Peptides against a protein of PDB entry 7BDX. Designs and how they scored, part 295

Target 1, 212 residues: chain A of PDB entry 7BDX
Amino acid sequence: EMGAAACTLLWGVSSSEEVVKAILGGDKALKFFSITGQTMESFVKSLDGDVQELDSDESQFVFALAGIVTNVAAIACGREFLVNSSRVLLDTILQLLGDLKPGQCTKLKVLMLMSLYNVSINLKGLKYISESPGFIPLLWWLLSDPDAEVCLHVLRLVQSVVLEPEVFSKSASEFRSSLPLQRILAMSKSRNPRLQTAAQELLEDLRTLEHN

## One batch from the design tools (peptide; made by RFdiffusion4, then SolubleMPNN)

Design b2_p27_5_s2
Fold by OpenDDE base, seed 1:
Structure b2_p27_5_s2 (fold): chain B 212 residues (1-212), chain C 212 residues (1-212), chain A 27 residues (1-27)
Amino acid sequence: as target 1 above (212 residues)
Amino acid sequence: as target 1 above (212 residues)
Amino acid sequence: MELEERLQAEAAEDLAAYRNGDALWVS
């Protein structure tokens, strides 16, 4: 209980850029983010057996960890830190997103996807995650989720890839051959306005790339 | 391990006034400090049996908690919060200081004493702790510690009482009758310059009060 | 570093700076 409470408070204060810089400026950041990955992995592995109550202290703890990672990735020096010094954590996040079934641990998926989107804001971060084995198939696996927020953040991550010619050209063939166009078209007709807009924008971006 | 790491990071960032305000401005502060007291109490109660390695994750966690409380008490709004909304935590700190033997858990004692000193900076805080049952006997119990840092912070807390006429007048008889004068005189001759100075200043303050 | 690589790096930095406004914060 105390650990979850402390981590939740740390998450809350991490919404400030100054606090993120303070977290990273200390000598404890590396250890913290190393343990973070292990803890998240342990949590996801534990889900196969008992219906872990989503409101458990353990779940709240892991949500807070994912929130902290997201907020760290929201600033330039945080992205630099993650890509240069905590690549194992990024690998873990990608792995966990692949291990979770559609509809499973929706809140955690959203937070992890938000963190990856933030990492993708910088070219070095985008290159790293997009060059991960199975990255494109993983995006399509995640896009099969019934949750609108999960799908929204997948579309945002796909848009980050499409907007970078240097990255997109490297995987353009795989991307085009496996694109779930019907799924994206269905999302462009969603009643969720955020999902609708994201899907429409992505479709427009894809059309622009086909004409160039 | 993860809980201790998160709490240690929270402690590190709490050295900033802005972060302390963020901690207190959230809706999680009350719960956090409630659990803090319970956790500290549980730790101290566990010490009677196994030689808990001072370098254990548990010890580090509790040190971080005590550090956070100290940093919160270092600012005006933090003192107000503790005295108005977390009196149980202050009671717990006073209790734990009484339960620990001389030389036992020195680092924790120092942090707890620092937190009480910070609370004593404001008149409301000083009134609250000084009116606690057994406060004066507790000070003398703590002053018997062989550790110079423990004794230093006890002397600073005693000075806070002596410097406030409104508080001192209420307990002046008990204070004068039980004062370990020989112990304080011995400290004024310490090789530790900080302890020496604190003891000398207190002796001067006491002499000034006897002449008024 | 070739001029083209420098220009690409500068463009990437500018794009990253622009996209920083779109960064996601979670409280």
Scores: peptide ipSAE 0.343, ipTM 0.813, DockQ to the pose 0.204
Fold by OpenDDE base, seed 4:
Structure b2_p27_5_s2 (fold): chain B 212 residues (1-212), chain C 212 residues (1-212), chain A 27 residues (1-27)
Amino acid sequence: as target 1 above (212 residues)
Amino acid sequence: as target 1 above (212 residues)
Amino acid sequence: MELEERLQAEAAEDLAAYRNGDALWVS
């Protein structure tokens, strides 16, 4: 209970850039984010069936952790930190996203995807995650989720790849051959305006690449 | 482990006034500080003998909690919050300070005393803690500690009482009759300059009161 | 080569700076 409360507060205050810098400026950041990955992994491994108790202390703790990671990745120095010094955490997040079933732990998936999107703002971060084994299949796996928010953030991550020629060129063949175009097209017709827009933008970006 | 790490980071960033305001501005503050008191109490109750494992996760967690309380109390709105909305926590801190033996949990005592000192900056806070049952005996009990830092912060808290006529007048008789003058005099000769100064200042304040 | 690499690096930095505005915050 206390741990979850403390972590939740830390998450709340981490919504400030200055607080993120303070977190990273301390001597505890490395250890914290190392344990973060372990904690998230332990949580996901403990999940039986498709139903999660979203209100449990453990769940709240993990949500807070994922939120903190997201907020850290929202700023340049945070991305730099994660990509250079907490790669294991990034690996863990990628792995956990693969381990979770469609519809399972939706909120956690969203948070983790948001964190990865933020990491992907940095070219080095984007390179790192995109070069991870099974990255492209993972994206499509995640895009199979029935949750619009999950799909939204997957599309945003895909867009990050597509918008970076250096990254896209390395996996263009695999990307093109495996692209769930029909799924993305369906999303472009979603009633969810955010998902709709994201899908449309991605489709436009993809079309531009086909003509080049 | 993770809880301690998160709480430690929260403690670190709470050294900023803006972060304290953010903590208090959220909807989780009341619950957090309620649980804080419970956690601290549980820790102290679990202590057997005079030796504590200072490096344990549990200890670190409690230290961080005490540190957060201290930092919250360092600013006006934090004091207002504690005195108005978290009195149980203050009661707990006072109780725990009484439960700990001289030389036991020195670091925790220091942090708790620092928090109470900060609370005592607010007149309402000072009134509240000084009107707590056994407050004066508690001060003398704590002043028996062999640790200079503990004694330093006790003296500072005593000074807060002495410097506030409204508070001092209510307990002046008990204070005068029980004042460990010889102990304070001894501290005024301490090789620890901070303790020495604090004791000297207090003695000066007390002398001034005797002439009025 | 050096100039092209520098220009690419600058462009990447500029893109990163631009995209930083799109960073996601959660609370």
Scores: peptide ipSAE 0.344, ipTM 0.814, DockQ to the pose 0.204
Fold by OpenDDE base, seed 2:
Structure b2_p27_5_s2 (fold): chain B 212 residues (1-212), chain C 212 residues (1-212), chain A 27 residues (1-27)
Amino acid sequence: as target 1 above (212 residues)
Amino acid sequence: as target 1 above (212 residues)
Amino acid sequence: MELEERLQAEAAEDLAAYRNGDALWVS
C-alpha cells in the first residue's frame, strides 16, 4: 500500500518538467527505470491467473510507473535518457503491449502507448521504436483493441511513423502490405471525435504518401 | 524493491519547495501521510525480532518516508499541514522515538528528530509537540543516545522550547527538575563541533532564563 | 559532418522542437 501511495505521489509531481529533470539529474534514475520495467513485466505476467482488480494496489502502482515514464518522455532530456540509457524499458513496454490481449489492461496500454508516442517525438526515439522487431504487426495487433483510447494512441504512433520519410521508407513495404485499411476507415467514422479525427488525418497522410 | 525506489525518488525531489506544494496540493496527501505513520510504526515494531539490515529495502523505504516528512515540514505550508491535518503522524513520530532504544535505528531517529525540529519552527507546531504527553522525559531519553547526531537534534529541539517563553513556562518546573545538566555539559565538551556548539548555546540560553 | 548531415540534424531538431508541443502529460 505505501509503495503504491508513494509512487502515485511521484507520478503526480512528475507532471512538472522541473521534477522530471530532478528525477533524471539524480544518480538513481537508471536503477528506478530498470526496476520499473521489471515490475511492469511482473504485473502483466501475473494477469493470466488472478483477475487483478483494476483498483488493486499493484495495479495502481503499475499505472503510476507508466505515468511517470510518460511524463519523463514528455521532455527532450527525458526522451534522450530513455533512448540512450533505458532501452530495456522501452523494449519491455513494446513487449508488454504485445503480451496484452485486446481489451486487457486498457489503462496500462494507454499509458504505455502515450509514453511511446512521447519517445517518438525525437527522431532517434522513433527510429528505435519503429525498428524494434515486430513493431508493425504490434501496431495492428493493438489497433484491434476495442478501446477507443488504445486505438487513438496507436493511430498517433502510426502517424509519427508516416510523417517521417526516413523511418517510413524502411518499413513502407511491410506497412502497405499489412495496413488494416478497413479498420482505420471504420475508425474515421467513429462517434469518438478524437479517434475520428486521428483516423481521418492518418488516412490523408497515407494518401499523400501514395502520390509521392 | 520498486516501492522503496519510488519512495526514494520522491524523497529526493521533495527537497524542492514546489514539489512539497505539489504533494500537499493534491488530494492524496492526507492518505499518504496517514499510511506513512502506519508504515513507520510497523517497521519499528518489527525491529525486535529480525535484525533488519540497515540496507534493507524496508529500511530504505522508511528512511525515505521520514525524509519526505522532514522536507514537508521545512516549509510553512507543510508545517501547517502536519500540525492541522496530520497530527497522528506527529504523535506516531514521537511515540516511535520513545520506542527506539539508545543506539537503535539511529538514521531513522535523526530524520524523525529533524522533522520535529522543522515542525517546531512554527509556534503552533512547537506547542503541539511540547504538550505531548511525556515530551520532556522523551527528550532526556533521546539525549542518552550515544549517537552525536541524535543528541544534536535533541538539543536543537530543546533549544526551540527554551527560546519560546510561552512554551517553556508551561513545562519549566518539570524541565528544571529533570534537566540532565551533566550530560549537556559533557556534550559541550564534545569533539564534534556541531554538538559542542549546540550544547554550549543551550547552556547559555538556560543561564539567561535563570536570570529572568 | 557534411553540410547535408548538419542540415538534416538541424531539421530533425527543429521538428522535434515543434513536436515537443504535442507531448503528452499524464496526471
Scores: peptide ipSAE 0.342, ipTM 0.814, DockQ to the pose 0.189
Fold by OpenDDE base, seed 5:
Structure b2_p27_5_s2 (fold): chain B 212 residues (1-212), chain C 212 residues (1-212), chain A 27 residues (1-27)
Amino acid sequence: as target 1 above (212 residues)
Amino acid sequence: as target 1 above (212 residues)
Amino acid sequence: MELEERLQAEAAEDLAAYRNGDALWVS
């Protein structure tokens, strides 16, 4: 319980850029993010079916961890840190996203996807995650999620790939051949305006690429 | 392990006034400091003899908690928060300082004493702790510690009492009758310059009070 | 090659800086 409380407070204050810099400037950052990955993995492995008590100390702890990672990745030096010094954590996040079933642990998925999106803001981060084995299949796996927020953040991550010619060119063949176009089209008709807009923008970006 | 790591990071960033304000501005502060007291108490109760592994996760966790309390108390609004909303924690700290033997858990004692000293900077805080049952005997108990840092921070706390006429007047009789003068005199001859200076200053303050 | 690599790195940093405005914060 105390651990979850402390981590929750750390998450709360990590919404400040200066605090993120302070976290990274300390000598404990490496260890913290190493154990973070392990802790998140242990949590996911302990899940029995789709039943998750979101109010549990363990859940709150893992949410806070994912939130901290997201906020660290929100700034350039944080992205640099993660991609250079905590790749195992990024690998873990990608793995966990693959291990979870559609509809399972929605909140955690969203937080993890947000962190990956932030990482993708830097070309180095985008290159790293996009070159991970099974990345494209993972995107489509996640896009099958019934949750609109999960799908939204997947689409945003896909857009990051599409917007970078260097990254997109390397995967263009696989990307085009496996693109769940019907699913994205369906999302462009969603009642959720955020999801609708993201899907429409992605479709526009994809059309632009076809004409070039 | 993860809890200790998170708490350690929180401790590190809590050295910033803005972070302390952010911690206190959140809705989780009350719960956090409540559990903090319980956790510290549980740790002290679990101690077997004088053997303490300072490198243990549990020890690091408790040190971080004590450090956070100290940093919160370092600012005026933090002192106000502790004295108004977390008195149980202050009571716990005082109790734990009494429960520990001389030479036992030195680092924790130092941190707890530092927190109490910070609380004592505000008159309201000083009044609260000095009016706690057994406060004066506790000071002398702690001053018997073989550790110079413990003694230093005890002397500083004693000085806070001596420097406030309103507080000192209430306890002057008990204070004068029980003052371990020989011990303080011995400290004024210490090789430790910090302890030496603190003891000398206190002796000067006491002499000034005798002449007034 | 060094100049082109440096220019590409600078361009990438500039793009990252621009896109940093879209960074997601979670509380």
Scores: peptide ipSAE 0.342, ipTM 0.814, DockQ to the pose 0.197

Design b2_p27_5_s3
Fold by OpenDDE base, seed 1:
Structure b2_p27_5_s3 (fold): chain B 212 residues (1-212), chain C 212 residues (1-212), chain A 27 residues (1-27)
Amino acid sequence: as target 1 above (212 residues)
Amino acid sequence: as target 1 above (212 residues)
Amino acid sequence: SELERRLQEEARADLDAFRNGDALWVS
């Protein structure tokens, strides 16, 4: 209980750039983000046994942790910190996104994808994530999720790869061979306006790349 | 471990006025400070059995909690919040200061006394604390501590009472009858310059009140 | 060319600025 409450408050205040800088300016950040990955991993591993109540203190704790990581990644120095000093956490997030089934832990998946998107704003972050083993298969696995918010944030991450020629060129062959075009086309017809727009923009970007 | 790490980061960032305002501006503050009191109480109650290692994760957690309370009380809106909405926490801090023996949990006592001193900057806070049952006996109990920092912060709290005529007048008879004058005089000769100064200033303030 | 390099750096800076404006915050 108390740990979850403290983490929730820390998440709430982390919505400020100045607070993120304060978190990173201390000597405690490395330890905190190291334990963060382990805690998130432990939570996801526990889901295979008991239907953990989504509203549990443990769930709220892990959501707050993922929220903090997202907000840290929202600023340039936070991205630099994660990519230089907390790579294990990024690896953990990628692993957990693969371990979760479609429809499982939707809120957590959204937060993790948001954090990866933020990391991908930096070229170094984008390179690191996109060069991770099984990254392209992972994107398509996640795109099979029934949740529109999960799919939206997957498409945004895919767009980050497509818009960077240096990164896209390294995986272009695998990307083209495995692209779930029918799924993306279906999303471009979604009743969710945000998902519709993201899918349409990605389709336009892909058409542009076929002509270049 | 993770809870203590989160709480330690929250403590670190709470050194900013803007962060304290952000903590209080959310809807989570009431719950957090309610659980804070309970957690601190549970820790102090656990000390009677096992010699809990002072460097334990639990100890660090409770220190961080007390540090957050202190930093919240350092600003006007934080004092107002504690005195209006978290009186149970203030009552708990007063109780815990009475439950601890001289020389026991020195660091925690210092942080708790610092929080009470900060609350006492506001007249409403000073009134609330000073009107608590057994407040004057508690001050003298704490002044018997062998630690100079504990004694220093007790003397500062006593000075806050003495300097406010409206508050002092209500307890002046009890205060004069129980004043450990010999102890304060001994502190005025301390090798600790901060303790020496605080004791000397209090003795001067008391002399001024005898002449008025 | 040096001109091409500068144009690529400018385009990257513009992209980074745009994407920084689209950074996701959660509360």
Scores: peptide ipSAE 0.370, ipTM 0.822, DockQ to the pose 0.165
Fold by OpenDDE base, seed 2:
Structure b2_p27_5_s3 (fold): chain B 212 residues (1-212), chain C 212 residues (1-212), chain A 27 residues (1-27)
Amino acid sequence: as target 1 above (212 residues)
Amino acid sequence: as target 1 above (212 residues)
Amino acid sequence: SELERRLQEEARADLDAFRNGDALWVS
């Protein structure tokens, strides 16, 4: 209980750039993000394949941690910190996204995907995550999720790859050969307007790249 | 581990007035401070009378909690919140200070005393804590502590009482009859310059009140 | 050319600024 409450408050105040800078300016940031990765991993490993997200203290704690990571990645110095000093946490997030089944821990997936999207704003961050083993298969695995918010944030991450020629060129062959085009086309017809727009924009970006 | 790390970060950023306002502006503040009191009480109750402060995760967690309370009490809206909406936490702090033996949990005592001092900056806060049952005996109990920092912050709290005529007049009879004058005089000769100064100033304030 | 390099740097700076404005905050 107390840990979840403290972490939830820390998450709430981390929505400020100045608070993120204060977190990172301290000598405890490295340890915090190291333990964060371990805690998130422990939580995901403790989940039975059939157990959905319960509003438990443990769940709320991990949500708050993922929220903090997202807010840290929202600013330039936070992205730099994560990519330079907390790569293990990024690796953990990528691993956990692969370990989770479709429909499992949806809220956690959304938060982790939002954090990776924020990391991808920096070219160094985008390079790091896109060069991770199994990154392209992971994107398509995540796009198979039944949740529209999960799919939305996957599409945004895919768009970050597509919009960066230096990154896209390295994965272009694998990307083109494995692209779940029918799935993205189906999303472009979604009743969810955010998902629909994101899928349409990505399809337009892909068409532009095929003509160049 | 993770709870202590999160709470320690929250403590660190709570040194900002804006962060304290953000904590208090949220709907989670009441619950957080309620659980804070319970957690601190649980920790103190779990201590064997012979066990000194260990650098355990539990200890660090409780230190961070006490630090957060102190930082909240450092600003006007924080004091108002504590006195209006978290009185149970103030009662808990007073109780825990009474439950702890001399030399036991010194760092925690210091932080709790600092929080009470900050609360005492507001007349409403000072009235509330000074009207608590056993407040005057508690001050003298705490002044028997062998630690100079504990004694220093007790003397500062005593000074807050002495400097407020409306509060001091209510307790003046009990205060005068129970005053550990020889102990305060001994502190005024301490090798610790902060303790020495605080004891001297208090003795001067007391002399001024006896002449009026 | 030096001009092409500058234009690429400007385009990158504009893209980074735009993407930074699209950063996601959660509470």
Scores: peptide ipSAE 0.370, ipTM 0.822, DockQ to the pose 0.181
Fold by OpenDDE base, seed 3:
Structure b2_p27_5_s3 (fold): chain B 212 residues (1-212), chain C 212 residues (1-212), chain A 27 residues (1-27)
Amino acid sequence: as target 1 above (212 residues)
Amino acid sequence: as target 1 above (212 residues)
Amino acid sequence: SELERRLQEEARADLDAFRNGDALWVS
C-alpha cells in the first residue's frame, strides 16, 4: 500500500518538466530506473498464474512506474538519460510488450507504448529501439490488440519510424514485406477518431514513401 | 526495495515548494499522509524486537516519509494542510517521539522534530501540538537524549512555545515547574556551536519572560 | 551537399520541435 501511494504521488508530480529534471539531477535516478525495470518484469511474470486484480496495489504501483518513465521521456534530457543510462529499462519495456497477450494489461501496454513513443522523439532513442531484435514483428504483434488505444500508440510509434529516413531505410524491406496493411486499413475506418486519424496519416505517409 | 526508492525520490523532489503544492493539490494527499502515519507507527513498533538494521529498506522508507512530512510542513500551505487535514499524523509523530528511547532512531527523531518545528511556525499548528496531552513532559523526555541534533531541535521547538505568549501562558506554570534548567545550562556550554547557540538564546528568552 | 545537409538538419530540428510539442504526458 504505502509504496504504491508514494509512487503514485511521484507519478503525479512527474507531470512537470522541473520535477523530471529534479528526479534526474539526483544521485538516485540510475538505481531507481534499474529497479523499475525489474519490478515491471516481475509483475508481468506474475500474471501468467494468478488473476492479479487490475486494481491491486501491485498493478497501481507498476502503472505509476510506467507513468513516471513516460513523463521522464517526455522531455529532451529525460530521453537522453534513458537512452544513455537506462537502456536495460528500454529493453525490458520492449520485452514486456512482447510477452503480454492481445487484450492483456491494456493500461500498462498503453503507458509503455507512450514511453517508447516519447523515446522515439529523439533520433538516438528511435535508433536504439528500432534496432532491437524483433522490433518490427513486435509492432505487428501489438497492432493485433483489440484495444483501440494500444493500436493508436503502436501506429504513432510506426509513424515515428516512417518519418525518419535513416531508421526506415534499415528496416524498409522487412517493414514492407510484413506490413499488416489490411489491419491498418481497417483502423482507418475505425469509429475511434484518434485511431482513424492516426491510421489515415500513416497510410498517407506510406503512400508518399512508395512514390519516392 | 522499489517502494523505498520511489519514496526516496519523492522526498528529494519535495524539497521544492512547487512540488509540495503539487502533492497537496492532488486527490491523493489525504490518503498518502494517513498511510504515512500508519507506516511510521508500524516501523517503530517493530523496533522493540528485531534489531532492524538502520540501513534497511524499511528504515530508509520511513526516513523518506518523515522527510516528506518535514518538507510539506516547511511551507505555509503545507502547514495548513497538516493541521487541518492530517492531525492524526501529527498525533502519531508526537506518540512515536514518546515511544522511542534516548539514543534510539536518532535520524528519525530529528526528522520528526524538524516536522514539528515547521508545523510550529504556524500559530494554529503550534497551538495544536502544544495542547496535546503530555506535550511538556515529552519535550523534556526528548531533551534527555544524548544526541546533540535531537536536543537542538527540541530546543528550537521549546523556543517556538516560549516566543508565543498565547501558547506559553497556558503552559507557563507546568513549564516553569518542570524545566530541566541544569540540562539546558549544560547545553549552553556544548562544543556543538548550533546547540550552544540555541540553548543560550532560549536561556535569554526565559530570563526575559521572568522579568516581565 | 552542404546545403542538403543543412536542410536535413533543419528538417530534423523542425520535426523534433513538432514532436516535442506532441510529447505525451500522463497523470
Scores: peptide ipSAE 0.369, ipTM 0.822, DockQ to the pose 0.196
Fold by OpenDDE base, seed 5:
Parts: structure tokens; sequence; C-alpha cells
Structure b2_p27_5_s3 (fold): chain B 212 residues (1-212), chain C 212 residues (1-212), chain A 27 residues (1-27)
């Protein structure tokens, strides 16, 4: 309980760039993010046994952690920190996104995907995550999720890859051969406006790349 | 471990007034400080059984909590919050300071005393803590501590009482009858410059009040 | 050239700055 309360407050105040800089400027950031990955991993591994109530202290704790990671990744120095000093955490997030089933822990998936999107703003971050083993299959696995918000943030991450020629060129063959085009086309007809727009924009980006 | 790490980061960033305002402006502050008191109490009650290593996660967690309380109390709205909405926490801090033996948990005592001193900057806060049952005996109990930093912060708290006529007048008889003058005189000869100065200043304040 | 390298670094920094405006914050 107390840990979750403290972490929730830390998450709330981490919505400020100055607070993120203060978090990272201290000597405790490395340890914090090291333990963060382990805590998130332990939580996800526990889900198959104990149906943790979505509103448990543990759930709230992990959501707060994922929120903090997202907010840290929202700024340039935070992305630099994660890519330089917390690669294990990024690897853990990628692994956990693969370990979760469609429809499982949607809120956590969304937060983790938001964090990866923010990391992808930095070219070094985008290179790192896109060069991770099984990254392209992982994107398509996640895009099979029934949750519109999960799919939205997957499409945004895919767009981040597509818009970076240096990254896209390295994986273009695998990308084109495995692209779930029918799924993306279905999303472009979604009643969810955000998902619809993201799918349409990605389809336009892909068409532009086919003509070049 | 993770809770202590999160709480330590929260403590670090709470050194900013803006962060304290952000902590208090949320809907989670009441719950956080309610659990804080319980957590601190549980920790202190555990000390007689398990000699917790001073460097344990639990110790670090409680130190961070006490640090957060201190930083919250450092600003006017934080003092107002504590005195209006977290009186149980203040009562708990006073109780724990009484439950600890001389030389026991000195770092925690210092942090708790610093928080009470900050609360005492507000007249409403000073009134509240000074009207607590056994407050004057508690001050003298704490002043028996062999730790110079504990004694320093006790003397500062005593000074805050002495410098407020409305508060001092209500307890002047009890204060004068129980004052450990010989102990304060001994502290005025301390080799610790901060303790020496605080004891000298308090003795001067007391002399001024005797002549008025 | 060194000039081309600097121009590429500047262009990348500008792109990162632009995309940073689209960064996601959560609370």
Amino acid sequence: as target 1 above (212 residues)
Amino acid sequence: as target 1 above (212 residues)
Amino acid sequence: SELERRLQEEARADLDAFRNGDALWVS
C-alpha cells in the first residue's frame, strides 16, 4: 500500500519536465529504473496465477511505474537516459508486451507502448528498439489486440519506424512481407476516430513509400 | 525495495515548493499522509524485536517519508495541510518521539523534529503541537538524547515556543518549573558549533523573558 | 564533409525537437 501511494504521487508530479530532470539528476535514478523493470516483470508473471484485481495496490504500483517511464521518455534527456543507462528496462518492456495475450492488461500495454513511442522520438531510441529481436513480429502481435487504444499506440510506433528512412530501410523487406494490411485497412474504417486517423495516416505513409 | 526507491525519489523532488504544491494539489495526498503515519508507527514498533539494519529498505523508506513530511511542512500551504488534514500524522510523530529511547533511531528523530520545527513556523501549527498532551515533558525527554543533532533540533523547537508569547504564556509555569537548565548550559559549552549557538541563543531568549 | 555532417546533425536535432512536441504525457 504505502509503496503504491508513494509511486502514484511520484507519477503525478513527473508530468513536469523540471521534475523529470530532477528525478534523473539525482544518483537514485539508475537504481530506480533497474528495479522498475524487475517489478513490472514480476507483476506480469504473476497474472497467470492470481487474477489480480485490476484495482489492487500492485496494479496501481505498476501503472504508476509505467506512467513514470512514459513521462521520463517524453523529454530528450529522459530518452537519452533510458537508451544509454536503462536498456534492460526497454528490453523488459518489449518482452512484457510480447508475453501478454491480446486483451490482457490493456492499460499497462497502453502505458508501455506510450513509453516506447516517446523513446522512438529519439533516433538512437528508435534504432535501439527497432533492432530488438522480434520487434516487427511483436508489432503485429500487438496489433491483433482487440483494444482500440493498444492498436492506436502500435500504429503510432509503426509510423515512427516508417517515417525514419534509416530505420525503415534496414527492415523494409521483413516489414513489407509481414505487414497485416487487411488489419490496418479494417482499422482505417474504425468507429474510433483516433484509431481511424492513425490507420489512415499510416496507409498514406506506406503508399508514399511504395511510389518512391 | 521498489517502494523505498520510489519514496526516495519522491523525497528528493519534494525539495521544490512547486513539487510540494503538486503533491498536495492532487486527490492522493490525504491517503498518502494517513498511511505515512501508520507506516512510521509500524516501523518504530518493530525496532525492539528485529534490530533492523540502519541501511535496510524499511529504514530508507521511513527516512524518505519523514523527509517528505519535512519538505511539505517547509511551506505555508504544506503546514496548513498538515494541521488541518493530517493531525493524526502530527500526533503520531509526537508519540513516536516519545516512544524512542535516547540514542535510538537518531536520524529518524532528527527528521521528525525538523518536520515539527517547520510546522511550528505556523502559529496554528505551533499551537497544535504545543497543546499536545505531554509536549513539555517530551521536549525534555528528547533533550536528554546524547546526539547533538537531536538536541539541536529540540532546542530550535523550544525556541519557537519561547518566541511566541501567546503559546509560551499558556505553559510558562510548567516550562519554568521543568526546564533542564543545567543541560542547556552544558550544551552552550558544546564543541558542536551549531548546538552551542542554539543553546546560547535559547539562554539569551530565556533571560530576556525573565526580565520582562 | 564536416559541413555535411554538421548539417545532418542539425537537421536531426530539429526533427527531434519537432517530434518532441508530439511526446505523450500521462498522469
Scores: peptide ipSAE 0.371, ipTM 0.823, DockQ to the pose 0.189

